# Peptides against a protein of PDB entry 4N3Y: the designs that were tried, part 102

Target 1, 83 residues: chain A of PDB entry 4N3Y
Amino acid sequence: ETRDQVKKLQLMLRQANDQLEKTMKDKQELEDFIKQSSEDSSHQISALVLRAQASEILLEELQQGLSQAKRDVQEQMAVLMQS

## One batch from the design tools (peptide; made by RFdiffusion4, then SolubleMPNN)

Design b2_p28_7_s1 (from b2_p28_7, 14 letters changed)
Fold by OpenDDE base, seed 5:
Structure b2_p28_7_s1 (fold): chain B 83 residues (1-83), chain C 83 residues (1-83), chain A 28 residues (1-28)
Amino acid sequence: as target 1 above (83 residues)
Amino acid sequence: as target 1 above (83 residues)
Amino acid sequence: MSLSEELEELAKKSKEQAEKKLEELKKK
């Protein structure tokens, strides 16, 4: 019956719309998660890079100190041999 | 005394070298962590993006279905009014 | 647990939830 069919189709239309809205919401939540995750990861990686750079500076200082210490030992050995 | 000074400097040199090696190891571990974290994050984000795209396709299909359903309801209403 | 590990876990859970929702929508 046509009237019954119309009512059924109206219900189906409402259901379809509800599903659409739900899916749109789910998509938005997923996009928000991606954005937040990306930002958090980016910040964390940046912080770690800065720490690595600080460690690099310390390494350079230690290398210079090590080179100087080596030279000092060599000088002292030379003095010792001359005595 | 010169001999004592040489021995002291040799010890200091060994200690400095140990610190250098430790710092180099720490730096390497940090770099490895950055690399691994970046790769993991990239893969996870990519997977989520793909899922979002799948959701987008479904949204488009639902929108098309909704539009068709709306047209069907309108046609049925027209038939009903003519009866 | 490190931030990277937490993010990995969250991403995994989110992906699984999204997959379930998509499957539900496909059935309708």
Scores: peptide ipSAE 0.056, ipTM 0.455, DockQ to the pose 0.055
Fold by OpenDDE base, seed 2:
Structure b2_p28_7_s1 (fold): chain B 83 residues (1-83), chain C 83 residues (1-83), chain A 28 residues (1-28)
Amino acid sequence: as target 1 above (83 residues)
Amino acid sequence: as target 1 above (83 residues)
Amino acid sequence: MSLSEELEELAKKSKEQAEKKLEELKKK
C-alpha cells in the first residue's frame, strides 16, 4: 500500500537525518582534535626553541670566556718577555 | 713562576675551546631536531586535514541523500492524495 | 624517553586516533 510506503520513507528520512547529525558531530570532533594536535606541536616546538636559545646563550658565554682567556695568556706572555 | 702560569692558562684555553666546539655541535643538533620536528608536525597536520576533508565529503553525500529522500517522500504523498 | 621519542610517540598516537575516527565515521 502507498500509505505503508510513505511511512517507510518517513522512517528512512528520520534515520538519514540522525546520521547526518552524527556525522556533523564527528566532523567537529575531528576538527577539534586537529586543532589540539596543532597546539600541542606548537608548544613542543616552542619549548625546543627555548632550549636552543639557552644553548645559544651558553655558547656566547663560552666565546666570551675564550676571548678573555686568550687575552690573559697574551698578557702573561708579554709580562714574561719583559722580565 | 710566570712560565708555569702561562702553561696553565694555555691548558685552560684549550679546554675552553673544546667545550666551545662541543657546544656548537650540540646547538646544531638541536636546530636540526627542531627542523625535523616541525616538518613532521606539518606533515601530520596535513594528513589530518585530508581526513577531515574526507569526512566533509561524506557529510555532503549524506546531505544530498537526505534531500533526495525528502523529495521521494513528497512525491509519494502526492501520489497518495491523487489515488 | 628522549624528546625525539616523545615526539614520535605523540605523532603516532595522533595518527592512530585520527584513523580510528575516520574509520568509525565511514562505517556509519
Scores: peptide ipSAE 0.041, ipTM 0.455, DockQ to the pose 0.052
Fold by OpenDDE base, seed 4:
Structure b2_p28_7_s1 (fold): chain B 83 residues (1-83), chain C 83 residues (1-83), chain A 28 residues (1-28)
Amino acid sequence: as target 1 above (83 residues)
Amino acid sequence: as target 1 above (83 residues)
Amino acid sequence: MSLSEELEELAKKSKEQAEKKLEELKKK
């Protein structure tokens, strides 16, 4: 019966539209999540990079200090041996 | 007193070395963390991108189906009007 | 390049790639 067929098709159309809208929403949420996640990760990595750079600078200073201290100790030892 | 000075310098040298080793360890841990975080983020983002692509494909299919359903309903309505 | 610079470059490239992929999806 034609009327029954029409009603069935109308239902199918509504269902399809509902699913479409849902999927569109899901897609948008995923895109937003990716964007936010990427930004958060970028910020975190940048902060860690800066921290690593600070550590590198400190290492260089410590290495320099260590070398100087070694020289100073050697000099003092030489003085001690002469006394 | 020279001996006292030497002892002091030796202590300073040990302290400097300890600090150097600690800082080197900290640097390595930071580097490892950054690497791991970056890899994890990359994998997560990739997975989300794939999921978004799947949603996009589904959307296209649904849109096509919706258009077809609309045409079918219109055709059935025309038949109904003729009966 | 220092390790920090290399890490920064890696992070930048990774971000750029992700953004490009996202942009491509948005255009479809």
Scores: peptide ipSAE 0.054, ipTM 0.454, DockQ to the pose 0.258
Fold by OpenDDE base, seed 3:
Structure b2_p28_7_s1 (fold): chain B 83 residues (1-83), chain C 83 residues (1-83), chain A 28 residues (1-28)
Amino acid sequence: as target 1 above (83 residues)
Amino acid sequence: as target 1 above (83 residues)
Amino acid sequence: MSLSEELEELAKKSKEQAEKKLEELKKK
């Protein structure tokens, strides 16, 4: 019966549309997640890089201090040996 | 007393060296973390991109199916109206 | 051009920048 067939097709169309809308929503959620994840990761990495740079500066200062201390010790030891 | 001064300087040198080693370790841990985080984020983003692409393909298929279904319904409705 | 392509490029650039910065720090 043609009328029944039309009703069946209308139902199928609604089902297809529902599936399409759901998939579109899922896609949008994935896109949003990727964008947010990328931004968060970028910021996190940048923050960690800054921390690493701060540690590097501290290391350089400590190395300079250590070198100076070593020189000072050597000078004092030379004086001690002369006594 | 020079000998006492040398001992003091040696202690200071050891302390500075200990701090240097600790800071070097901390720096290395940060570098390792950044590297690992970058790799993990890259893989995660790639996986999500693949999922998004799969969804895009499905959407295109559904859109084509929906368009066809709409045409079929319209044709059947035309037949129904002629009856 | 596509969203997927843009996201891939973004990820690639971000990773490259991070690696470059890390290498610069290691060389000091």
Scores: peptide ipSAE 0.058, ipTM 0.449, DockQ to the pose 0.229

Design b2_p28_7_s2 (from b2_p28_7, 16 letters changed)
Fold by OpenDDE base, seed 2:
Structure b2_p28_7_s2 (fold): chain B 83 residues (1-83), chain C 83 residues (1-83), chain A 28 residues (1-28)
Amino acid sequence: as target 1 above (83 residues)
Amino acid sequence: as target 1 above (83 residues)
Amino acid sequence: MTESEQLKQLQEQSEKESQEKIEELEKK
């Protein structure tokens, strides 16, 4: 009776250990996935931020050009009125 | 001559303004995309972290069970040796 | 600060918090 109980408990112990190892592996894989996902997102965002910054620079240049063009038109209108 | 110059400058001004508006729109769309992407990533990471936490809890439970099983085996072995 | 910069900061903070949580889980 006792011998049979020991064998049963040994089996249960092995099963528990196997499940533990499996769960540990799954946890590690999940952590790795999260880490990779975060890194990928970071890289993507960085690239997009750079693109946005480039667009911002272009906007500033265009605004400057627009302001200059407006001033030039005003100047020419003034000349026309004087003629 | 001056009148023709004014008309030319007015056209240039309109073109510049159109380009500016287009670029502003493009920038806004990009920013909106980044925002959405960031939010999506954040939600995904949060969900994955919760899953990792659940796995951790399971690990702790399994470890506790394993420890108990080990003690039970040891106890049964002691009984067997006494018989 | 531009909207893009704000978004980057938000993402960086989120990533940091996630990494800290992973490290906490690994230590247990």
Scores: peptide ipSAE 0.038, ipTM 0.442, DockQ to the pose 0.063
Fold by OpenDDE base, seed 3:
Structure b2_p28_7_s2 (fold): chain B 83 residues (1-83), chain C 83 residues (1-83), chain A 28 residues (1-28)
Amino acid sequence: as target 1 above (83 residues)
Amino acid sequence: as target 1 above (83 residues)
Amino acid sequence: MTESEQLKQLQEQSEKESQEKIEELEKK
């Protein structure tokens, strides 16, 4: 009967909408997860960048120190040879 | 009229189902993206770790070189003082 | 290019990819 069909369709529509709402919510949660994950990764990478920068500075200082040490040795040797 | 209502409900149901299908597809794509992104991030982080390790090794080598250079200078000075 | 600069590039790329995908999904 048509009336029964109407009731059935109404039920089906409600079910479909419920499922839609659920799926939309799930989608949103996944998007939020991606955003959060991205932020976390960003912070992690930023920390790594800072660490790398610190390492670079240290490397430069060490290289300079080594170069200076070598120069000092060379100078001392030169002085010895000239004395 | 009930007949018209049936037709309307059928249309609404089709629309709801179409939207549901679309949303489900989007959700699936998002899940796939998360999986892929996770893998990519893992590889990226691994690469960064390796780079950091390489830098650390270089730092250690430079530090050792500097220390050795200083020791060499000290030894040379000691020899000079004793000669 | 320094290690720091390379790391920054990697960070930027990762963030960009994530954002682009989210935007793509939101447009659907």
Scores: peptide ipSAE 0.048, ipTM 0.454, DockQ to the pose 0.673; fails the geometry check
Fold by OpenDDE base, seed 4:
Structure b2_p28_7_s2 (fold): chain B 83 residues (1-83), chain C 83 residues (1-83), chain A 28 residues (1-28)
Amino acid sequence: as target 1 above (83 residues)
Amino acid sequence: as target 1 above (83 residues)
Amino acid sequence: MTESEQLKQLQEQSEKESQEKIEELEKK
């Protein structure tokens, strides 16, 4: 009967709409998760980059100190030999 | 005494070199960690994007199904009214 | 060394690409 077919189709329509709404929600949650994950990773990487840069500065300071110390040793040895 | 000063400076030089090597190692480890973390995050994000795309396809299919169902209901109602 | 700067650039590029992809998905 056509009347029964209409009722059946109305039910199917409601079910489809419910599924659509659920899927839309799921999609949004996934996007939010990706965004949050990306931001968290970005912040973490940025912090690590800063730490690496600090380490680099320390390296340069140590290298300079090492070079100076070497020069100082050489100078003192020269003085010693002249004594 | 100059001789003692030389010995002291030699010790300082060795200590500085040890610290330099340690710092170089630490820097390299940090850089490697950042690189690995970035790559891991990138791969994870890519996988999640693919999942989101799959969800998007499903959404489109559901929307099409919903539209078709609506059309079918309208058609059946028209038939009913003409009966 | 400029390796840290290179890593920063890589990070920024990755974030940009990810954000663009999210925006693309949100438009549909």
Scores: peptide ipSAE 0.046, ipTM 0.444, DockQ to the pose 0.176; fails the geometry check
Fold by OpenDDE base, seed 5:
Structure b2_p28_7_s2 (fold): chain B 83 residues (1-83), chain C 83 residues (1-83), chain A 28 residues (1-28)
Amino acid sequence: as target 1 above (83 residues)
Amino acid sequence: as target 1 above (83 residues)
Amino acid sequence: MTESEQLKQLQEQSEKESQEKIEELEKK
């Protein structure tokens, strides 16, 4: 009967709505996760970049130090050869 | 004596070089880590975005289904009212 | 520009694109 069909359709509609709401929630959670993950990753990478830059500066200083040390050794050797 | 000074300076130079090499290695490892981390994060985000898109499509389909179901119910109710 | 800076720029661009996509999804 038509009345029974209506009731069945109403049930189907309710079930569909429940599924919709669930999926909407899941979607929102995914979006939130992506956002959070992106932000966290960005912060981590930024920190690592800064660390790498610090290492670069240190390397440059060490290179300069090595050059100076080499010059000092050469100078001392020259003195030794004079004696 | 000068010879002793030269030997000392040679040691210092070797030590400096060792430190330089170590630091260079560390820097390279950091850079490699950043690269890998960035790539991994990018891949993860891309996968999540695709998943979100799939969810969006599903939601749209569900919405269409709901609309159709609603129309069907309304039609059945109209028939019922005619009887 | 250092390699690390280049990597940072690439990451920033990727994050921007992701955020734009989220915004697009939220509008629908």
Scores: peptide ipSAE 0.037, ipTM 0.443, DockQ to the pose 0.090

Design b2_p28_7_s3 (from b2_p28_7, 17 letters changed)
Fold by OpenDDE base, seed 5:
Structure b2_p28_7_s3 (fold): chain B 83 residues (1-83), chain C 83 residues (1-83), chain A 28 residues (1-28)
Amino acid sequence: as target 1 above (83 residues)
Amino acid sequence: as target 1 above (83 residues)
Amino acid sequence: MSVAEELERLAQESSEQQEEALKKLEEK
């Protein structure tokens, strides 16, 4: 029956459209998730970089302190040897 | 007392060196963590991209199917109108 | 300073790659 076939096809079309809309939504949600994840990662990495930089500064200060301390010890030893 | 001062400075030097070594280790651990985190994120993102691509393919197929279904319905309606 | 600079480079590259991937996805 042609009429029945038409009705069936109309139903199938509606169902297909529903599936399409659902898939489109799912895709968008996935894109949003990726975007958010990327932003979060970027922020985290930036924070870690700053922390690493702070550690580098501390290292440099410690190295300078060590060098000075070594020089001071050597100077004191020289004085001791004079006496 | 010069001798006592020398001994004190030597101790301070050792302590400073210990702190430096600790800080260097901490820095290295941080760098390793960042590297690992970056790799993990990269892999995850790649996987998500692939999934998104699969969804895109499905969307395209659905769109084609919908278009065909619409055409089929229209054709059947035309036949029905002839009868 | 080299380590921090390298980390910044890596972060930038990662961000650019992600952005490009998203752009490609949106264009299709």
Scores: peptide ipSAE 0.063, ipTM 0.440, DockQ to the pose 0.287
Fold by OpenDDE base, seed 3:
Structure b2_p28_7_s3 (fold): chain B 83 residues (1-83), chain C 83 residues (1-83), chain A 28 residues (1-28)
Amino acid sequence: as target 1 above (83 residues)
Amino acid sequence: as target 1 above (83 residues)
Amino acid sequence: MSVAEELERLAQESSEQQEEALKKLEEK
């Protein structure tokens, strides 16, 4: 009976070890995924921030240009009205 | 001719304004995307962290179980050898 | 420039939060 008990315990040990290995693998995959996802997100956000900054600069330039153009139109209209 | 010049300036102003509006829209979309992406990433990471923590707990339990099982097998083997 | 600065701040905060989360995960 002791021998049978030992065999049973050995089987249980193997099963537990298999489950442990599987779970360890799953954990590692999760950690790797999180790391990669975080890095990808960080890079993406950084790129988008730079793009947004570029757009902001362009907007400021356009706003300045529009303001000037508006003034120019107003001045020309004044000249036209005086003609 | 002043009138033609005014018309040209008005056209330029409209074109500039259209470009400004388009760029403003693009900028807003980028900002919204960054915000949403960050929120999504944060939630995903949080969920994965919790999952990893659960796996860690399971691993610790399994390791403890394995250690105990190993000890039990060793003890039973010792008894068997003495029989 | 204020919008860009705010975006940079948000990006930095998000990055720091993610890094902290990863660090906690790695420590376990």
Scores: peptide ipSAE 0.062, ipTM 0.441, DockQ to the pose 0.261
Fold by OpenDDE base, seed 4:
Structure b2_p28_7_s3 (fold): chain B 83 residues (1-83), chain C 83 residues (1-83), chain A 28 residues (1-28)
Amino acid sequence: as target 1 above (83 residues)
Amino acid sequence: as target 1 above (83 residues)
Amino acid sequence: MSVAEELERLAQESSEQQEEALKKLEEK
């Protein structure tokens, strides 16, 4: 009976160790995935931010250009109406 | 001797199970972190996309407005020069 | 619309990749 218990416990211990090893491996893979995914996401977000910034700058330039063009046309019209 | 072996194996099994439980918990926490991080990144990217879309629409409108304004001014100038 | 469309494409690709990764985790 005691011998059978020892054998049973040895088997259970092996199984537990196997499961532990598997779980530890899975955990490590997840850690690696988190690290890589975080880096990739950071790069993608940075690219999107840069593009958004470029678009915003262009918008501001166009708004300024439109305002200036309006002023220039008004000035030209005034000159023509005065001659 | 056999009794001592049983006790030793029981202790080792408990230790292994404790470690397994801890590792499983850690794994679950990492999975939850990955899920949350992915959702957060997705939301951030979506927000950037929406902002970029809004900027792009505004750019197109400004470009059209500028072109139309230029045409309108040219027409007005032509009318004034023809009187 | 080109810039926004490209950004939307990139966002969609990223979302799909993340979803696939999450799905793989759920299957294990």
Scores: peptide ipSAE 0.061, ipTM 0.392, DockQ to the pose 0.670
Fold by OpenDDE base, seed 1:
Structure b2_p28_7_s3 (fold): chain B 83 residues (1-83), chain C 83 residues (1-83), chain A 28 residues (1-28)
Amino acid sequence: as target 1 above (83 residues)
Amino acid sequence: as target 1 above (83 residues)
Amino acid sequence: MSVAEELERLAQESSEQQEEALKKLEEK
């Protein structure tokens, strides 16, 4: 009976729509998660980069200090040899 | 005494060198961590993007199915009205 | 400095790629 077939199709349509809405929601949640994860990762990386840069500056200072200390030792050794 | 001063400077130089080596190691570990973290994040994001794309395809299919179902219902309704 | 700068670049590129991917998903 055509009327019954129509009712069946209407039910199927409603069910499909419900599934569509659910899937759309899930997609949006996934996109939001990706966005948030990316932002968090970016912030973390930025913080670590800053730390690395600070370490680089410290290393440069230490290297300069070591070079100076070496020169100072050499100077004192020269004085000692002249005494 | 100059000799004692030289020995002191030598000790200081050794200490500074030890600190430099430690700091260099720490810097390298930090850089490695950042690199690994970035790679891990990238892989995770890629996986999530693929999942989102799969959901998109499913949504498109569902939308097409819904449109077809709607057309089918309309067709059956037309037949019913003609009967 | 070079390593840190490179890491910043990589982070930026990753962010841009993700943004583009999301945009494509939203537009379809």
Scores: peptide ipSAE 0.066, ipTM 0.447, DockQ to the pose 0.203; fails the geometry check

Design b2_p28_7_s4 (from b2_p28_7, 17 letters changed)
Fold by OpenDDE base, seed 2:
Structure b2_p28_7_s4 (fold): chain B 83 residues (1-83), chain C 83 residues (1-83), chain A 28 residues (1-28)
Amino acid sequence: as target 1 above (83 residues)
Amino acid sequence: as target 1 above (83 residues)
Amino acid sequence: MSESEQLEALAKESSEQSEKLLKELEEK
């Protein structure tokens, strides 16, 4: 009967709509996750970069110190040899 | 004594060099970590984007289905009214 | 309105229209 068919189609329409809504929600959740994950990673990487830069500065300072120490040793050796 | 001073400076130089080497190693490890973390995040995000795109395609298909279902209901109703 | 809300509204409207037509037919 046509009436029964109409009712069936109405049900199918409602079911399809429910599925659509669910899928839209799922998509939104995934997009939110991507956004959050990307931001978190970016922040973490930035922090690590800063740490690496700090280490780089320290290395430069140490290199300078080593150069000075070497010069000091050489100077002292020269004094020793001259005495 | 100058000799004692020289020995002291030599020790200090060795210690400084050891510290420099350690710091260089630490820096390299951090850089490697940053690289790996960035790559991993990028891959993960890409995978999630693909999933989101798949959901988007499904949504479009569902929208088409809903539109068709609505038309079908309307058509059946018209038939019912005409019978 | 979100797309979902719009679709829900359309579905509801369609359902209500069909129900109305069915009732009218039953009364005849």
Scores: peptide ipSAE 0.047, ipTM 0.456, DockQ to the pose 0.017; fails the geometry check
Fold by OpenDDE base, seed 5:
Structure b2_p28_7_s4 (fold): chain B 83 residues (1-83), chain C 83 residues (1-83), chain A 28 residues (1-28)
Amino acid sequence: as target 1 above (83 residues)
Amino acid sequence: as target 1 above (83 residues)
Amino acid sequence: MSESEQLEALAKESSEQSEKLLKELEEK
């Protein structure tokens, strides 16, 4: 009968609403996770970039040192030849 | 004496070169890691975005269902009143 | 008000209206 049908529909509506609320919550959690993950990754990458830059500086210093050492050796060789 | 000084400088130069090579390798590994990390993060985020989009679709469907259910209930109420 | 809250309010209102209608029918 119609009354029973109405009650059934009301139940279905409540159930649908409950599912909707749950899904909305799940969606929000996913969005939050994506945001947090992205930020964390960005921070990590930034830190690693800084480390790489430090390595670059060290490489430049080492190259300069090697060049100087080579020059020093050449100078000493010249002195040795003149002795 | 000069000969000993030359030999010392040669050793220092070799040591510096070894350190340079090691540092160059380390730098390359860091760069590769940064690249890979960035790509992995990008892929992960993309996958999560797709999941979020699926959730959005579901939400829209649920909203539509709720609206329809409400209309159905209203229709049944009207029938009930007319009986 | 969030979308969820709005939908909850609508669902509640619909339910209350239905129950009211049923009571009115029983009283006739």
Scores: peptide ipSAE 0.046, ipTM 0.453, DockQ to the pose 0.017; fails the geometry check
Fold by OpenDDE base, seed 3:
Structure b2_p28_7_s4 (fold): chain B 83 residues (1-83), chain C 83 residues (1-83), chain A 28 residues (1-28)
Amino acid sequence: as target 1 above (83 residues)
Amino acid sequence: as target 1 above (83 residues)
Amino acid sequence: MSESEQLEALAKESSEQSEKLLKELEEK
């Protein structure tokens, strides 16, 4: 019966629309999640880079200090041997 | 006393070297962490992108189906009104 | 370039790749 077919199609249409709405929502949530995850990772990486840079500065200072200290020890040893 | 000064400087040198070693280790750990974090995030994002793409495909199919269903309903309604 | 600069470059590249993928999804 055509009437029954119409009713069936109407039901299918409603079901399809419901599923479409759900899928659209899910897609949006995934996109939002990706965006947020990317931003969070970017911020974290940036913070870690800054920390690494701070460590690099300290390392360079320590290397300079160590080199100077070594020279100072050598100089003092020379003085000690002279006396 | 020069001898005491030398001993002091030697101690300072050892301390500086120890700190240098520690800082170098810490720097390496941070670099490794950044690398791993970036890789993990990249993999996760890639997986989410694939999932989102799958949802997009489904969405497009549903949209096409919905449009067709709507047309079918309209056609059937026309037939129903004619009979 | 320093290791820090290399890390920054890698981080930037990774971020750009992620943003590109996101943009591609949003455009569909």
Scores: peptide ipSAE 0.031, ipTM 0.425, DockQ to the pose 0.261
Fold by OpenDDE base, seed 1:
Structure b2_p28_7_s4 (fold): chain B 83 residues (1-83), chain C 83 residues (1-83), chain A 28 residues (1-28)
Amino acid sequence: as target 1 above (83 residues)
Amino acid sequence: as target 1 above (83 residues)
Amino acid sequence: MSESEQLEALAKESSEQSEKLLKELEEK
């Protein structure tokens, strides 16, 4: 009876160990996936930020062009009034 | 001649302004998209972290069960040796 | 696919994997 109980407990111990190992592996894979997903998202966001910065440069150029055009129109109007 | 130049410059000014407004809108939409995407990603990652934490709790329970089973086997072995 | 769609697809896959893992643990 006692010997049979020991054998049963040994089996339970092996089963518990197998389940533990599997769970540890699965947990590690999940953590690695989360880490990789976060890194991928960060890289994508960085690329989009670079595009936004390029748009900012273009905006500054357009603002400068607009200001210059305004000045040019004002200058031509002054010439016209002196004619 | 001068009047024609003024009209041309006025047209250029309008075109520049239209392009500027469009670019400003596009930039704002891009920035909003980046912000929203980042927030969504953060929330999704947080949810996944919570699931990982739940898995950690289960792992701890399994470890406790394994340790208890080991102790139980050792106890039964001691009883067997005393028989 | 847009960047947003890619992020959503990735999150969905991760969620499904985690749910599968939790179900496996609960069944044991």
Scores: peptide ipSAE 0.042, ipTM 0.443, DockQ to the pose 0.056

